# Designs tried in a protein design run: peptides against a protein of PDB entry 3JWR. Part 281

Target 1, 323 residues: chain A of PDB entry 3JWR
Amino acid sequence: TRELQSLAAAVVPSAQTLKITDFSFSDFELSDLETALCTIRMFTDLNLVQNFQMKHEVLCRWILSVKKNYRKNVAYHNWRHAFNTAQCMFAALKAGKIQNKLTDLEILALLIAALSHDLDHRGVNNSYIQRSEHPLAQLYCHSIMEHHHFDQCLMILNSPGNQILSGLSIEEYKTTLKIIKQAILATDLALYIKRRGEFFELIRKNQFNLEDPHQKELFLAMLMTACDLSAITKPWPIQQRIAELVATEFFDQGDRERKELNIEPTDLMNREKKNKIPSMQVGFIDAICLQLYEALTHVSEDCFPLLDGCRKNRQKWQALAEQ
Target 2, 298 residues: chain A of PDB entry 3JWR as posed
Amino acid sequence: TRELQSLAAAVVPSAQTLKITDFSFSDFELSDLETALCTIRMFTDLNLVQNFQMKHEVLCRWILSVKKNYRKNVAYHNWRHAFNTAQCMFAALKAGKIQNKLTDLEILALLIAALSHDLDHRGVNNSYIQRSEHPLAQLYCHSIMEHHHFDQCLMILNSPGNQILSGLSIEEYKTTLKIIKQAILATDLALYIKRRGEFFELIRKNQFNLEDPHQKELFLAMLMTACDLSAITKPWPIQQRIAELVATEFWEQGDQVGFIDFVCTQLYEALTHVSEDCFPLLDGCRKNRQKWQALAEQ

## One batch from the design tools (peptide; made by RFdiffusion4, then SolubleMPNN)

Design b2_p22_4_s2 (from b2_p22_4, 15 letters changed)
Fold by OpenDDE base, seed 3:
Structure b2_p22_4_s2 (fold): chain B 323 residues (1-323), chain A 22 residues (1-22)
Amino acid sequence: as target 1 above (323 residues)
Amino acid sequence: MEEEAKELARIEDEIEDFLLGR
């Protein structure tokens, strides 16, 4: 395609020029081409292209395929969300110095997972999928969308001309897919809530050890969630804008709940309750986000900007909630 | 629905309730 030719021929700017090592990064000013260039840079600077012998054209095609398999009519869970998740992962690995704690296969898997974790997202949560009796709800008992996202990820990875993992051994390939699956599934907040207590307890007791395979897996899951939720850590103007996108998508779901399911949406999904957004954001930060970024910062102090951003945004949302 | 799936569904509901201030 012309798009592929343009991307493959383009000069890829440095990570410094693209600012993709910054936790404060925003994609709002970037074109789709620039987001693809950023993604190439992430793979390159993490040494994934070299270590796994990725062909440039194949990587370009894969990136474009991933981007294409996000829906354009979804307000938040689109390519830009996946891209921002991957960028946060990249920043956590580089600026947060987590790269040195992980294997190349783990890094490869995490980056692929971050980009792929919401593939073909429909702008509705698992609860909606279940309540609507969607065919996907018959295939999977839990984490319905996350299983679907992984299936889409696998489909793309196996598609002709998109096989960025072709340089891996069979064992490396199996390991990578396992980690990708685990990482994508970890983005189900229900699973996060179920598992986070173990992680926090290990941190609290100073017993956290990345050399333990189980704890490594747990950490990768927590890191995925931290990147997936990283919008909450962004500078306030960026946070506000992203929160509007999230709200838009939730309200769109609420509208569909009314129309398609004949149910009254919850306040979270109810556009008439938009005045509750600030208080809900405070609640979300307190219940879900703060402890995660505290724990992550304990693992790597260089991740502090995520925690600091989360705290600052909590203050801003609290101030709005008090008005 | 498997027991684990039921538990996860419960957690999802709890998250939603919490976010809604319920």
Scores: peptide ipSAE 0.046, ipTM 0.761, DockQ to the pose 0.551
Fold by OpenDDE base, seed 4:
Structure b2_p22_4_s2 (fold): chain B 323 residues (1-323), chain A 22 residues (1-22)
Amino acid sequence: as target 1 above (323 residues)
Amino acid sequence: MEEEAKELARIEDEIEDFLLGR
């Protein structure tokens, strides 16, 4: 395609020029082409292209395929969300120094997972999918969308001309897919809540050890969630804009719940309850986000900007909630 | 529904309660 030709022929700017190592990164000013260029740079600077012998054209095609399989009519869970998740992963690996704690296969898997974790997202949560008796709800009993996202990821990875993993051995390929699956499934917030207690307890007791395979898996899951939720850590103007996108998508779901399911949406999904957004954001930060970024910072102190951003945004939301 | 699915559904409800300040 013309898009592929343009991307493949383009000079890829440095990570410094693209600012993709910054935890404060924003994609708002970037074109789709520029987001693809950023993604190429992430693979390159993580040594994934070299270490796994990726062909440039194949990588370009894969990126464009992933982007194409996000819906444009979804307010938040679109390509830009996936791209920002991957950028946060890149920043955590580079600026946050987590790269030195992981294998190349783990890094490869995490980056692919971050880009792929919401593929074909429909702008509704698992609860809506279940209640609407969607065909996907017949395939999976829990984490319905996350299983679907992984299925889409696997489909793309195996599509002709998109096989960025072709340079891997059979064992490396299997390992990578396992980690990708686990990472995508870990973005189910319910699974995060289920597992986070173990992680926090290990940190609290100073017993956390990445040399333990189980703890490694747990850490990768927590890191995925930290990147997936990283919008909450962004500078306040960016945070506000992203929160508006999230609210838009949630309200769209609420409208569909009224129309299609004949139910009153919860306050989170109810556009008539916009005035509760600040207090709900405070609640979200306290219940879900703060401990995660605290724990991540204990694993790597260079991840502090994520925690600091989260704390600053809590203060801003609290101030709005008091008005 | 599997017990794990029930547990996850419960957790989802709890998350919602937290977000709503309940």
Scores: peptide ipSAE 0.041, ipTM 0.762, DockQ to the pose 0.485
Fold by OpenDDE base, seed 2:
Structure b2_p22_4_s2 (fold): chain B 323 residues (1-323), chain A 22 residues (1-22)
Amino acid sequence: as target 1 above (323 residues)
Amino acid sequence: MEEEAKELARIEDEIEDFLLGR
């Protein structure tokens, strides 16, 4: 395609020029081509292209395939969300110095997982999929969408001309797929709530050890969630705009719940309750976000900008909730 | 698997309650 030819022939700017090491990064001004160039730079600067012998054209095709398998009619859970999740992962690895704590296979898996974690998202949550009796709800008992996202990820990785993992040994390939699956499934917020207590207790007791395989798996899950939710850490103008996209998607679901299921939506998904967004954002930060970024900062102090951003946005949302 | 699914559904409801300030 013309798009592939343009991407493959383009000079990829430095990470510094693209500002992809910044926790304050915004994609609002970037074209789709520029987001793909940023993604190439992430793979290159993490030494993944060299270490796993990726062909440039195959990587370009894979990136474009991943982008193509996000829906454009979904307000928030689209390519830009996946791209921003991956950018936060890159920033956490580089600027947050988490790269030094992980293997190359773990880094490879996390970057692929971040880009792929919401593939073919339909703009509705697992509860809607269950209540609508969608065929996917018959295939998976929990984390329905996350299982689907992983299936889509695997489909793309195995598609002709998209096999970025072809340079791996059989054992490396199996390990990478295992980590990708675990990382994508970890983006189910219900699983995060179930598991986070163990992580926080290990940190609190100063017993956290990345040399323990179980604790390593737990950390990778928490890191994925931290990147997935990273919009809450962004500078206030960026945070507000992303919050509007999230609200739009939730309200679209609420409208469908009324029309298709004859159900009154909850306040979170009720368009008529837009005035509650600031207070709900405060509740979200307090219940879900703060402890996660605190714990992450304890693992790596260089991740502090994420925690600081989250705290600042809490103050901004609280001020709006008091009006 | 069924028990785990029910537990996760309960956790999803709890998340919603937290978001709503309940």
Scores: peptide ipSAE 0.035, ipTM 0.754, DockQ to the pose 0.516
Fold by OpenDDE base, seed 1:
Structure b2_p22_4_s2 (fold): chain B 323 residues (1-323), chain A 22 residues (1-22)
Amino acid sequence: as target 1 above (323 residues)
Amino acid sequence: MEEEAKELARIEDEIEDFLLGR
């Protein structure tokens, strides 16, 4: 395609030029081509291209395939969300110095997972999928969309000309896919809530050990969630705009719930309740986000900008909730 | 639905309730 030709021939700017190491990064001003260039840079600077012998054209095609398999008519859970998740992962690995704590396969898996974790997202949550009796709800009992995202990820990875993992041994390939699956599934917030207590307790007791395979898996899951939710850590103007996208998508779901399911949406999905957004954001930060970024910062102090951003945005949302 | 799936669904509901101030 013309897009592939353009991407494959383009000079990839440095990570410094692209600012993709910054926790404060914003994609708002970037073209689709520039987001793809950023993605190439992430793979390159994490040594994934070299270590796993990725062909440039194959990587380019894979990136474009991943991007193409996000829906444009979804307000938030689109390519830009996946891209920002991956960028946060990259920043956490580089600037946050998490790279030094992980294997190359884990890093490879996390980056692929971050880019792929919401593939073919429909702009509705698992509850909607269940209540609508969607065919996907017949395939999976829990984490319905996350299973679907992984299936889409696997499909793309195995598609002709998209096989970025072709340089891996059979064992490396299996390991990578396992980690990708676990990482994508970990983006189900319900699973995060289920598992986070163990992680926080390990941190609190100073018993956290990445050499333990179980604790490693747990950490990767927490890191995925931290990146997936990283919009909450962004500078306030960015946070506010992303929150508007999230609200738009939730309201679109609520509208569909009324129209298609004949149900009254919850306040979160109800456009008539937009005045509750600030208080809900405060609640979300307190219940879900703060402790995660505190724990992550405990693992690596260089991740503090995520925690600091989250705290600052809590103050901003609280101020709006008091108006 | 598996017991784990039921538990996850419960957690999702609890998250929603919390976010809604319930």
Scores: peptide ipSAE 0.036, ipTM 0.759, DockQ to the pose 0.533

Design b2_p22_4_s3 (from b2_p22_4, 15 letters changed)
Fold by OpenDDE base, seed 4:
Structure b2_p22_4_s3 (fold): chain B 323 residues (1-323), chain A 22 residues (1-22)
Amino acid sequence: as target 1 above (323 residues)
Amino acid sequence: SAKEAEELAEIEKLLERFLRGE
């Protein structure tokens, strides 16, 4: 395609030029092509292209395929969300120095997972899919969308000309796919809630050990969630804009719940309750986000900007909630 | 403790409702 030709022929700017190592990164000013260039840079600077012998054209095609399999009519859970998740992962690995704690296969898997974790997202949560009796709800009982996202990821990885993992041994391939699956499934916040207590306890007791395979898996899950939620850590102007996108998508779901399911949406998804957004954001930060970024910062102190950003945004939302 | 476990379970339920938009 013309898009592939353009991407494959383009000079990829440095990570410094693209600012993709910054936790404060914003994609708002970037074209779709530029987001793809950033993605190439992430793979390159993590040594994934070299270590796993990726062909440039294949990587370009894969990136474009992933991007294509996100919906444009979804306000938040689109390519830009996936891209921002991957960028946060890249920043956490580089600037946050988590790269030194992980294997190359884990890094490869996490980056692929971050980009792929919401493939074909429809702008509705698992509860809506289940209640609407969608065909996907017949395939999976729990983490419906996350299973679907992984299925889409696997489909793309196995598609002709998109096989970025072709340079891996059979064992490396199996390991990578396992980690990708676990990472994508970990983005179900319900699973995060169930598992986070173990992670926090290990940290609190100073018993956390990345050399333990179970704890490694747990950490990768927490890291995925931290990147998935990283919008909450962004500078306030960026945070506000992203929060508006999230609210738009949630209100769209609420409108569909009224129309299609004949139910009154909850405050979170109720357009008429827009005035509650600040207080709900404070609640979200307190209930979900703060402890995660505190724990992540404990594992790697260089991740502090994420925690600091989250705290600053909590203050801003709290101030709005008090008006 | 059993009390802490119950408190945690209640928090988890609240969080689940939040995530479902309830």
Scores: peptide ipSAE 0.029, ipTM 0.641, DockQ to the pose 0.107; fails the geometry check
Fold by OpenDDE base, seed 5:
Structure b2_p22_4_s3 (fold): chain B 323 residues (1-323), chain A 22 residues (1-22)
Amino acid sequence: as target 1 above (323 residues)
Amino acid sequence: SAKEAEELAEIEKLLERFLRGE
């Protein structure tokens, strides 16, 4: 395609020029082409292209395929969300110095997972899929959408001309897919809630050890969640704009719940209760976000900007909730 | 396992309640 030709021929700017190492990064002003260029830079600067012998054209095609398999009519869970998740992963690896704690296969898997973790998202949560008796709910008992996202990821990776993993050995390929699957599934907040207690306890007791395979897996899951939720850490103007996109998508679900399921939506998804957003955001930060970024900062102090951003946004939301 | 699925379902319900402001 002309798009592929343009991307493949383009000069890829430095990570510094693209500001993709910044935790404060925003994609709002970037074109689709620029987001793809940023993605190429992430793979290159993480040495993934060289270490796994990726062909440039194949990587470009893969990126465009991933982007194409996000829906444009979904307000939040679209390519830009996946791109921002991957950018946060890149920043955490580089600026947060987590790269030195992980293997190249783990880094490869995390970056692919971050970009792929919401593929073909429909703008509705697992509860809606289950309650609507969607065909996907018959295939999977839990983490329905995350399983679907992984299936889409696998489909793309195996598509002709998109095989960015073709340079891997069979064992490396299997390992990478395992980690990708685990990472995508970990973005189910229900699984996060289930597992986070173990992670926090290990950190609290100073018993956390990345040399332990189970703890490594746990950390990768927590890191994925931290990147997936990273909108809450962004500078306030960026965070507000993203929160509006999230609210739009949630309200669209709530409207569908009323129309299609004849149910009253939850407050978070109820357009009529938009005035509760600030207090709900405070609750979300306290219940879900703060401890995660605190724990991540204990693993690597250079991740502090995520925690600091989360704290600052909590204060801003609290101030709005008090009005 | 069935037990893990039940536990996850309970967590999902808790999450939903939280998102409802309960």
Scores: peptide ipSAE 0.026, ipTM 0.703, DockQ to the pose 0.587
Fold by OpenDDE base, seed 2:
Structure b2_p22_4_s3 (fold): chain B 323 residues (1-323), chain A 22 residues (1-22)
Amino acid sequence: as target 1 above (323 residues)
Amino acid sequence: SAKEAEELAEIEKLLERFLRGE
C-alpha cells in the first residue's frame, strides 16, 4: 500500500527527537504516520530489530496491521491507547532502567503485548460482554476481551508479510508467545486485583527476586498494568484530556446498558453522574494506582516520575472533587 | 478452570462496586 511504502521509506527520527523516552510524552500532536515511526524507533532502540533479525518492511507492515485492527469509533480503547501503553513500556525500560532487569525475549514480548493488548476492543468491558450474551462470552470463561485481544495478536503475527518473529528459534517463539499471552491477560484489572497482593507483600518483605520464574511472571504482569494505566501519571492537561476520552467510552457503554439491557448503569458509566468523575478518579488512584507505582518505584527508583505524576494528579482531582 | 473463573467473576463484581462508590 501507499501507506506502507511511505512508512518503509521514511527516515526514522531519534528517540530524543520523538521524546518517546519521556514519561511525560503526549501523542496528541502526532499523526498516525508519526506514531508508526515512534513504534519503529522503540523496536530499534531496544535492539529487537537487530537481535531478532527483523526485516524493516515486515516490521512496518506489522505495525500498520496492528494499528488497522483497532477500531476508530471507540473513544479510548483504540490505537492511540495501545501506542501510549507501548510508549510507557519503552520509557520504563529505558529511562526507568527496567531493560537491565529483563531478557531480550521478555522485552520483545512486552512491547508486542503493549501494542496488541486491546486489539479489536469494542468499547465495552467484560461485564457487558457477559450480560449481553455475546458469542465471545461462550468461548471464554474469564478475561473474555483479553483472550480475544491475544487471538487477534496471534492472527496478525501469523499473517503473510507480518511475521516479525520469523527470525526466532522454535523455542524462542514459543517462549515469546507464552509471555505475550500472559502479558495481555494481565491487563484484565480483575487479575491485577487478584495478584497484586502477592507482589506488594514480596516488595514489603524485601523478598522480591526476579530470578524466581513465578516472581518474574508476576512482575511482568504488574509492569503491563502500570503501563496500561499510565494515563493517570501524565501531566495534568494530558491526564484531563485522556480522562474525558475514558468517560466518553464509559458513558457510551452506560447508554447501551440502558437501551439494550434495560439496566441502570454504574456511576462510572452513568452520563447523568459526570459530576462524580473527580471523586471517582481519586478513589481509582487510591484503590488501584498508587500502590502499584510505589511498588514499581521500589523495584526501579528511576520509575519515580510515574509515581510522582500519579500523586500530582490525585491532588488535582481531589481539588476538583472539593468544589 | 471453572473455579478460577468464578473467583475472577467475584473480583470483577467487587471492582464494579468500588467504581460505583459503594
Scores: peptide ipSAE 0.026, ipTM 0.694, DockQ to the pose 0.599
Fold by OpenDDE base, seed 1:
Structure b2_p22_4_s3 (fold): chain B 323 residues (1-323), chain A 22 residues (1-22)
Amino acid sequence: as target 1 above (323 residues)
Amino acid sequence: SAKEAEELAEIEKLLERFLRGE
């Protein structure tokens, strides 16, 4: 395609030029081509292209395939969300110095997972899928969309000309896919809530050890969630704009719930209750986000900008909630 | 497992309640 030719021939700017190591990064001013260039830079600077012998054209095609399999008519869970999740992962690995704590396969898996974790998202949550009796709800009992996202990820990885993992041994390939699956599934907030207590307790007791395979898996899950939720850590103008996108998508779901399911939406999904957004954001930060970024900062102090951003945004949302 | 699925469903309901401000 013309898009592939343009991407494959383009000079990829440095990570410094692209500012993709910054926790404060914003994609708002970037073209789709520039987001793809950023993605190439992430793979390159993490040494994934070299270490796993990726062909440049194959990587370009894979990136474009991933991007194409996000829906444009979804307000938030689109390519830009996946891209921002991956950028936060990259920043956490580089600026947050988590790269040195992980294997190359884990890094590879996390980056692929971050880019792929919401593939073919329909702009509705698992509850909607279940209540609408969607065919996907018959295939999976829990984490319905996350299983679908992984299936889409696997489909793309195995598609002709998209096989970025072709340089891996069979054992490396299996390991990578396992980690990708676990990482994508970990983006289900229900799983996060289920597992976070163990992680926080390990940190609290100073018993956290990445050399333990179980604790490693747990950490990767927490790191994925931290990147997936990273919009809450962004500078306030960015946070507000992303929150508007989230609200738009949730209200669209609520409108569909009224129309298609004949149900009253929850406050989060209810367009008529938009005035509750600030207080809900404060509650979300307190219940879900703060402890995660605190724990992540205990693992690597260089991740503090995520925690600091989250705290600052809590103050901003609280101020709005008091008006 | 079926038990794990039930536990997850309960957690999802808790999340939904939280997001509703309950």
Scores: peptide ipSAE 0.026, ipTM 0.692, DockQ to the pose 0.599

